# Ledger of designs, part 93: peptides against a protein of PDB entry 1IK9

Target 1, 211 residues: chain A of PDB entry 1IK9
Amino acid sequence: MERKISRIHLVSEPSITHFLQVSWEKTLESGFVITLTDGHSAWTGTVSESEISQEADDMAMEKGKYVGELRKALLSGAGPADVYTFNFSKESCYFFFEKNLKDVSFRLGSFNLEKVENPAEVIRELICYCLDTIAENQAKNEHLQKENERLLRDWNDVQGRFEKCVSAKEALETDLYKRFILVLNEKKTKIRSLHNKLLNAAQEREKDIKQ
Target 2, 207 residues: chain A of PDB entry 1IK9 as posed
Amino acid sequence: MERKISRIHLVSEPSITHFLQVSWEKTLESGFVITLTDGHSAWTGTVSESEISQEADDMAMEKGKYVGELRKALLSADVYTFNFSKESAYFFFEKNLKDVSFRLGSFNLEKVENPAEVIRELIAYALDTIAENQAKNEHLQKENERLLRDWNDVQGRFEKAVSAKEALETDLYKRFILVLNEKKTKIRSLHNKLLNAAQEREKDIKQ
Target 3, 195 residues: chain B of PDB entry 1IK9 as posed
Amino acid sequence: MERKISRIHLVSEPSITHFLQVSWEKTLESGFVITLTDGHSAWTGTVSESEISQEADDMAMEKGKYVGELRKALLSVYTFNFSKESAYFFFEKNLKDVSFRLGSFNLEKVENPAEVIRELIAYALDTIAENQAKNEHLQKENERLLRDWNDVQGRFEKAVSAKEALETDLYKRFILVLNEKKTKIRSLHNKLLNA

## One batch from the design tools (peptide; made by RFdiffusion4, then SolubleMPNN)

Design b2_p14_8_s1 (from b2_p14_8, 8 letters changed)
Fold by OpenDDE base, seed 2:
Structure b2_p14_8_s1 (fold): chain B 211 residues (1-211), chain C 211 residues (1-211), chain A 14 residues (1-14)
Amino acid sequence: as target 1 above (211 residues)
Amino acid sequence: as target 1 above (211 residues)
Amino acid sequence: SEEEKRLEKLVEES
């Protein structure tokens, strides 16, 4: 079961924050339970998958698009743009909501609600769910924070190893060249020495021929 | 202002979840406002810093330790260990709580509460705070998740650069040695050639002397 | 040096 609680303002009672709870199984399209409360009274209704399908058909709206609009209206509450207007009659227990566009307002849906006999129980359960959600989100935040700290340490460790590898590569190149130059210079010196010995031997032979 | 809402069970009404709200400025030691609700009625009391100090003194407890116990009792609710027992009389509006240890139970604190005239407003505000806290925690969670994903990408990038650096270091060493061997072998060949020329010149001179 | 001799030996054994 999934649940969302949102704040709404009723056109009939704009000074009193109401809470709209929607509960569903897997998808909102499969139907849902709606609960409205003002913190004193509560009202509940069940919306079936067939009613959602019928409302989409009556609106000539594709079902997935209609459910998408229901999701925005009922789960987001009065979003910051007042795009959705909520109405409720306590006398008739009739709840309806409208989408307000620039040039057109249209009824998106309507539900018959029943007054809950024990609103305190519904309110307590709603507060319990809020507190559970807070606790779960806090635990998840603490976990993510610890994971961030781990990832940052792991990044610093690899970064430090990378910097050492770069420096070690440059040092290796420099050291190998220095060592190679020493050995090459020795061989060049030996070549020069042998060449001078050949020149001297040739000069001595030229002296021996001249007698 | 800081606030915490917790679930508690009253000894007088164990079947009804109550909600204990505590609100304070900066530190619990500076005093706090307590609100109790059952989802229908609400009761509120204010506890001053002087009352907290007096209760600590009356208990012969160090103030910081006493405030630490208050924090555990009032902000954690009935923790999983039922270490704290809560009592409330609706008639007297007297709230008290006890710490239950294995061999000793003692009263930790007591407050006179006043029944709120408009409990629905208190309940609505409490639910609003819960919903705000959920939204804030969700936003923080989404932020931390995005940061985790960033840190993981950054780690993979540095790890890949590090692996390339290691491979490049090994390849550099191998390549430099191969190049150096080629140059050394050329010099060794030249030394051998010059040495052979010297030996031949010496052998020719020895023939010329015997001749 | 002994290091030069090691480098020379590595080059003779290759």
Scores: peptide ipSAE 0.016, ipTM 0.838, DockQ to the pose 0.556
Fold by OpenDDE base, seed 5:
Structure b2_p14_8_s1 (fold): chain B 211 residues (1-211), chain C 211 residues (1-211), chain A 14 residues (1-14)
Amino acid sequence: as target 1 above (211 residues)
Amino acid sequence: as target 1 above (211 residues)
Amino acid sequence: SEEEKRLEKLVEES
């Protein structure tokens, strides 16, 4: 089961933070359980897939688009700056919400809730879920932090090896060329010496012919 | 202000999860506010630095060691398998807790609490703090995840450059040696040709002297 | 180094 808890403000009680819990299986489209609390009382309603389909049809809205609007309204609270307004009558247990656009506001949906007999149990379970979520997120953060530190060490190791490899390539090239020049100069000296010996032998032969 | 919320079980009500909130400034040693709730009622007490010092003295325990035990008891809940037991009388508003060791149990501390007149406000604020903590931890997780993905890309880039540099070093060495052998063989061929010319010239001179 | 041995061998064969 997936769950999201949001804080909302009711139009009837704008000074009192309420909490809206939505619980669903895999997809919000398949239905959900909605729970509202003010920290003293709680109200719960079950919304079926058929009710979601009926609300979409009554609005003349495509079901996937309607579910997308439900997700924005019910899972994110008010959103940025009053995009969604929430209303609840404690007398009728009727919950409804509106989407406020720049040029038009419209009712997005409505649900009948039932007052919970033991609201303390619902509130305790909600706090437990929050504490479990905090613990899970802390464990994920610690894991990601350790992995980040590992990746940074591995990057620094490879970077240092790369820089050493570049320097070693340049040093190798320089050393090979120096050794080459030595060997080539030796062979050039030997060639020059042999040429001089040939010139001297030719001059001696020309002297021997001239007696 | 720092805060920690823990779930605890009271010896008097072992089936009902209670929540223990501790709030402090910088260090737990400087004093703290303790709040207990069952999701319906709430009780609060303020513990001063002087009370912490007095409790440490009454226990004949060093203050830093005592604060270390307070931190383990009050900020981690029960800990692993019943290390700390919590007791609360709703009638007297007396809260006390014990440390259970293998061979001995002892009272670690005690506080007088006061019943909160508006428990719903305390519960709402506690839920708000949990939701804020979840949002902050989620934002940290998303940041660390993006940073991990960045570091992994950067590692793969440097690793690929390093492997190319290693291959380029080996290829450079091989190419330089091949070019060397060509130039050296040319010079060796020239030396051999000049030696043969000298031998022929010497043989011709020896023929001319015998003639 | 193996490189030095290759160069020395190239010089000795010279």
Scores: peptide ipSAE 0.017, ipTM 0.838, DockQ to the pose 0.245
Fold by OpenDDE base, seed 3:
Structure b2_p14_8_s1 (fold): chain B 211 residues (1-211), chain C 211 residues (1-211), chain A 14 residues (1-14)
Amino acid sequence: as target 1 above (211 residues)
Amino acid sequence: as target 1 above (211 residues)
Amino acid sequence: SEEEKRLEKLVEES
């Protein structure tokens, strides 16, 4: 089961932060349980997949698009744009919310909630979930930090090896050329020596012909 | 101001999870505010630096060591070892906790709390803090994830360049040797040709002398 | 040098 807790403000009680918990199985489309609390009282309702489908049909909206709007309204909290307005009557236990566009407001959804007999238990469970989520996120954060530090070390190691490889390639080329020049110069010296011997032999032969 | 919320179990109410909030300025040693709640009622007390120092003296414990024990008791929650036992009387508003060792239990600290008049406000603020902490930790996790993905890309880029550099070094060495062999073979051929010319010149001279 | 001899030998064996 997945869940999301968000802060909302009710039109009737704008000074009191309310908390909206939505819990669902895999997808919000399959239905969800909604819980509202003010930190003293709690109210819960269940919304079925059939109700979600019916609301989408009543709005002449494609189901996936409607569920997308529900997700924005109920799971994001009041985004900074106050695009969603939340209403709740503690007397009727009727919860409804509207989408406010520039020129039009429309009701996006409505739910009958029931007052929870033991709100303290619901509130304790909600706080427990928040604390568990904090602990999990902290552990994940520490893991990601350690992995980041590992990746940085690994990068530095390979970078240093790469720089050494570049320098070693240049050094190798320079060294090989120097060695080749030495051997070539020896062969050039032998060639010059042999040419001089040939010239001397020719001069001696010219002397022997001249007696 | 820093704060930590932990789950605790009271000896008198082991079936009901309680929440212990501790809030402090920079260090727990400077004093703290403690808030206890069961999700319906809340109790708050303030502990001064002087009280912490006095409790350390009464225990004949070094202040830093005592604060270290307070930190374990009050900020870690009941660790899995149940080394700390929490007691609270709703009648007297007296909170005390013990450290349980194998052969000895001792009182680690005690505080007078006051019942909060509006517990719902304290509970709402506590939930708000949990939600803010979740949001901050999520944003940090997303940032660290993106950074890890960047570091992995950077590592793969350098690794690929390094492998290419290694292969290019080996290829360079092989190519330079091949080119050198070609030039050396040309010089060796010239040397052999010059030796043959010298031998022929010597044979011709020997014929001319016999003539 | 010994290195020249190694290079010459490599060139004789090739």
Scores: peptide ipSAE 0.017, ipTM 0.838, DockQ to the pose 0.657
Fold by OpenDDE base, seed 1:
Structure b2_p14_8_s1 (fold): chain B 211 residues (1-211), chain C 211 residues (1-211), chain A 14 residues (1-14)
Amino acid sequence: as target 1 above (211 residues)
Amino acid sequence: as target 1 above (211 residues)
Amino acid sequence: SEEEKRLEKLVEES
């Protein structure tokens, strides 16, 4: 089961932060359990897939679009504060919410809730869930931090090896060319020396023919 | 101000999860505010630096060691479940906790609390803090995840450049040697040809002198 | 160096 707790403000009690818990199986479309609390009282209702479908039909909205709006309203805790308006009557236990557009507000959904007999148990469980979620997120943060530190070390190690490889390649190229030039110059000197010996021999032969 | 909420079990009410909030300025040693709740009632007390010092003295414990034990008891939510035992009387509002060692339990600290007149406000604020902490931790997780993905890309990029550098170094060395051998062989062939011409010229000169 | 030995060997063999 997935769960989301959000902070909401009721139109009737704008000075009192309320908490809206929504719990669902895999998808919000399959239905959900809604719990509302003010930290003293709690109210719970179950919304079925059929009720979600009926509300979508009553709104003349495509079901997937409607469920998308429900997800934004009920699960997106800190939307821009004014897009969704929540209403709840403690007397009737009737919960409804509206979507506010520039010039038009419309009811997005409504649910009958029931007052919880033991609100302290619901509140304790809600706080437990928050604490467990904090602990899980902290463990994930610590893991991701250690992984970042690992990846940074691995990057520095490869970067240092790469820089050494570049420098070694340049040094190798320079050394090979220097050595190559030395050996080539020795061979060129031998060729020049042999050519000079051949020229001298030809000049001496021309002198010997001329007696 | 720093704050930690932990789940505790009271010896008097072991079936009811209680929540212990501790709030402090920079260091727990400077004093703290303690809040206890069962999700219906709340109790608060302020513990001064002088009270912490007095409790340490009464225990004949060094203050830094005592504060270290307070930090473990009051802030380390899920220690091994049985090391710290919490007691609270709702009638006297007296809160005390014990450290359990193998053969010895001793009182680690005690605080007089006061019943909160509006526990719902304290509970709402506590839930708000939990939700805000979840949101902050989620944002940090998303940031760390994006940073991990960045570092992994950067590592792959440098690794690929390094492998190309290694291959290019080996290819360069091989190519330079091949080219060097070709040019050297041409020079050796020229040297051999010039030597043969010199030998022929010497043999012809020896024939001309014998003539 | 091993590279020097390779160069010397190449100069002798070539």
Scores: peptide ipSAE 0.015, ipTM 0.838, DockQ to the pose 0.382; fails the geometry check

Design b2_p14_8_s2 (from b2_p14_8, 9 letters changed)
Fold by OpenDDE base, seed 4:
Structure b2_p14_8_s2 (fold): chain B 211 residues (1-211), chain C 211 residues (1-211), chain A 14 residues (1-14)
Amino acid sequence: as target 1 above (211 residues)
Amino acid sequence: as target 1 above (211 residues)
Amino acid sequence: SPLEQELEKAVEEA
């Protein structure tokens, strides 16, 4: 079961932070359990898939779009302030919420809740879930941090090898060219020497023919 | 101010999860505020640095070691079950806890708490803190995940450049040697040709002398 | 390498 807890403000009690817990199986479309608490009292209601479908039909909204709006309203937590207005009557246990657009507000959904007989149990379970979520997130953070440190080491190692490879390539090229130039110059000198010997031999032969 | 919330079980109420909030400035040694709640009632006490020092002295324990035990008892959350036993009297508002060793239990500390007049406010604030901590940890997780993905990309990029550099080094060496061998062989051929011309010129001169 | 050896031979025979 998936669960989300959000802070909300009720229009009737704007000074008292309320908590809206939504619990569902796989998708919000399949229905959900909604729990409202002020830290003293709690109210719970179950919303079925059929009720969600009926609310979508009554709104003349496509079901997937309606569920998308429910997700934003009920699961987003502290979305941008004032986009969704929450109303609750403790007397009637009637919960409804509106979407506020620039020039228009419209009712997005309404639910009858039931007052929980043992609100302390619901509140304790809610706090337990928060603490479990904190522990899970901390463990994930520690794991991700260790992985980041590993990846950074691995990056530094490869970077250092790469830089050494670049330098070694440049050094190799330079060394090979230097050696080659030396050898070529020696061979050029030997060619010039042999050519001069040939010229001298030809000149001597021309002298020997001239007696 | 730093804060830690932990689940605890009271010896008197083992079936009801209680929550122990500890709040402190920089170090637990400087004193702390302790809050206990069952999700309906709350009790709070302030423990001063002087009280911590006195408790350490009364235990004949070095202050740093004592604070280390306080940290384990009060901040560890769900440590291994049963190492620390928590006791609270709702009537006297007396809170005390013991460290359980294999053969010995000893009192580690005791505090007088005060019943909170508005427990709902304390509980709401506690839930708000949990939700804020969840949000912070989620944001940190998302950041660490993005950094992890970045580091992995950066590693792959450098690894690919490194492999290309290795291959390019080997290719360069091979190409340079091939080119050098070709040029050297040309020069050797020219040297051999010039040497043969010199030998022929010498042989012709020897024929001309015998003539 | 074989190429180094060919280069060395190319240097020596020259």
Scores: peptide ipSAE 0.043, ipTM 0.848, DockQ to the pose 0.316
Fold by OpenDDE base, seed 5:
Structure b2_p14_8_s2 (fold): chain B 211 residues (1-211), chain C 211 residues (1-211), chain A 14 residues (1-14)
Amino acid sequence: as target 1 above (211 residues)
Amino acid sequence: as target 1 above (211 residues)
Amino acid sequence: SPLEQELEKAVEEA
């Protein structure tokens, strides 16, 4: 089961924060349980997959688009842009919400809720869920932090090895060329010496023939 | 201001989860506000730095050790080991807690609380804090995740460059040695050729002298 | 390396 809690403001009670909990299985499209609370009273309603389909049809909206709008309205809370207006009557237990655009406002949906007999239990469970979510998110944060520190160490280690490899390549090239030049110059000197000996021997032979 | 909310179980009401909020400035030693709620009623008390000092003295405990025990009891909730037992009387508004060790149990502290007139406001604010904490932790998780993905990319890039550098070093060494051997062998062949020419010239000169 | 040994032999045999 997935769950989301958000803060909302009711048009009838704009001075108090209400909490809107939505619980669903896998997808919001499959239906959901909506819970509203003011921290003293609670109201709950179940919305079926068939009701969601009927509401989409009544709105002449494609179901996936309608569910997408429900997800924004019910799971994101009142975003900073007041794009969604929430209304609830405690007398009728009728909850409805509107989408406000620049030039157009329309009713997005409505639900009948039932007053919970033991609101304290629902509120305690809601707080428990929040505390569990905090603990899970903290554990995930600690894990990600440790992994980040590991990855940074691993990066520094490879970077240092790479820089050493670059320097070692340049040093190797320089050393090999120096050794090569030394040996080549020795062989060139030996060639020049042998060539001079040949020239001298030829000159001496030409002198010996001339007697 | 720092805040921690934990779940506790009261000896008088073991079947219901209570929530213990502690709020403090910088250090718990400087005093704190304690709030207890069952999701319907709330009770609050303020504990001063002087009261904490007096409680440590009455226990004949070093203040830093006492504050350390308060931190474990009040900020960690009932850990899985039931090391701390919590008691509250709704009639007297007296809250006290005990530390349970294997062979020794002792009262760790006690506070007078006052019943809150508007518990719904306190409960709403508590839920708001939980939701804010969830949002902050989620934002931190998303940041750490993105940073982790960045560090992993950066590691892969450097690793790939390092492997290429290693291969390029080996290839350079091999190429330089091959080129060096070729040029050396050419010079050796020239030396051998010149040496043979010198030997032949000497043999011809010795023939010319015998004639 | 094997190439260093070939090079050393190539230097000594001269």
Scores: peptide ipSAE 0.044, ipTM 0.848, DockQ to the pose 0.292; fails the geometry check
Fold by OpenDDE base, seed 1:
Structure b2_p14_8_s2 (fold): chain B 211 residues (1-211), chain C 211 residues (1-211), chain A 14 residues (1-14)
Amino acid sequence: as target 1 above (211 residues)
Amino acid sequence: as target 1 above (211 residues)
Amino acid sequence: SPLEQELEKAVEEA
């Protein structure tokens, strides 16, 4: 089961933050349980896949698009854009919400809720879920932080090895060329010396033939 | 202001999860506000630095150690170790907690609370804080996840460059030595050829003199 | 390295 709790403001009671809990299996499209609370009272309703399909049909909206709007309305809470308005009658237990577009507001959905007999249990369970979620997210954050620190160390170590490898390659190349030039110059000098000896020997022979 | 909400179980009502909120400025030692709720009723009290000091003195405990025990008792919640037991009288609004050691339990602190007139406001604010904390932690988690993915890419890139640098160094060394050996062998062959020419010229001159 | 030794040998024999 997946769950989301959001803050909403009811049009009838805008000064009192309400909490909208939605619980579903795998996908919101297959149905969900909705719970509303003001911190004193609670109201719950179950919405079936058939009711979702009926609301989509009544709106002449494609089901996937309608479910997409339900996700935005019910799971995002009142985002700062006030795109969704929530209405609830405590008398009728009728919950409905509207999508506010630039030129037109329209009802996006409506649900019959039932007043919870023991709202304190629902509120306690809701707070427990929030605290569990906080603890899980904190543990994940601590894990990710430790992983980041590890990855940064590993990066620095490889970077330092890479820089040393580059420098060692340049040093190796320079050393090899220097040593090779020295040896080549020695051999070049020996070749020049041998050529001079050969020239002198040829000149001496030409003198001996000329007596 | 810092804040922590924890689940506790009261000895008098172990079947009903209670929530203990502690709010403080900078350090718990300078005083704190404590709020207890069962999801229906709420009780609040303010504990001053002087009261904390008095409780430490009454216990004959060093203040830093006492505050360390307060942090463990009040901020960790009932950890699975049940080291701390919480007691609350709804009649007297007297809250006290004990530390359970192997051989001895002792009272660690006691606070007079006051019943909140509008518990729904306190509960709503508590839920709001939980939801805000969840949202903040989720945003941090998403940031850390993106950073981890970046660091991993950066590590892979540097590792790949390092491996290429190592291979390129080995290839460079091999190529340089091969080229150098070829040039040296050519010069060695030329030196040998020049020596042979010099020997032949000397032998011819020795023939001409014997003649 | 083996190649260093071959280079040194090529230098000494030359």
Scores: peptide ipSAE 0.042, ipTM 0.848, DockQ to the pose 0.235
Fold by OpenDDE base, seed 3:
Structure b2_p14_8_s2 (fold): chain B 211 residues (1-211), chain C 211 residues (1-211), chain A 14 residues (1-14)
Amino acid sequence: as target 1 above (211 residues)
Amino acid sequence: as target 1 above (211 residues)
Amino acid sequence: SPLEQELEKAVEEA
């Protein structure tokens, strides 16, 4: 089961933060349970997949697009744009929300809720869920932090090996060329010496023929 | 101001999860505000630095050690070890907690609380703090995840460059040795050829003298 | 390496 809790402001009580809990299985499209609380009272209702489909049809909206609007309205809270307004009657337990566009406001959906007999249980469970979510997210943060530190060490190790490899390649090339120049110069000297010995031998032969 | 909310179980009401909020400035040692709630009622009290110091002295405990025990009791919730037990009287508004060791149980501290007139405000503010903490931790998680992905890419890039550098070093060494062997063999062949020419010239001279 | 040995042989025999 997935769950999201958001803050909302009711048009009837703009000074009192309310909390909207939505719970669902796999997808919001399959239906959901909605719970509203002001920290003293709580109200709950169940919305079926059939009700969601009917509301999409009544709006002449594609179901996936309508569910996308429900997700923005019910799971995001009042985002920084007052795009969604929430209304609730404590007397009728009727909850409805509107999408406000520049030149058009329209009702996006409505739910009949029921007043919870023991709101303290709902509130305690809601706080428990928040604390569990905090603990899970904190454990993930600590894990990710340790992994970041590991990856940074591993990067530094490979970077240092790479720099050493580059330097060692340049040093190897330089050393090999120096060694080969020495050996080649020795062989060139031997060739020159042998060539001079041949020239001298030829000159001596020419002298011996001339007596 | 720092804040921690934890779940506790009261000895008097073990079936009902209670929430203990502690708020302080900089250090718990400087004093704190404690708030208890069951999701319907709330109770609050202020503990001064002087009360903490007095309680440490009464226990014959060093202040830093005592504050360390307060931190474990009040900020960790009932950890997996029932090391700390919590007691509260709704009639007297007296809150006390005990440390349970294998062969010894002792009172660690006690606070006089006051019943909050509007518990709904305290509960709403507590839920708001939980939701804000979730949002902050989620933003940190998303940031750390992106940084992990970056570090992993950077590691793979350097690792790939390092492997190419190693292979290029081995290839360079092999290529240089092959080229130098070819050049050296050419010079050796020239030396051998010149040496043979010298031997032939010496043999011809010896024939001419015998003639 | 075999190439080092060939080089060393190429240096000595020359």
Scores: peptide ipSAE 0.044, ipTM 0.848, DockQ to the pose 0.312

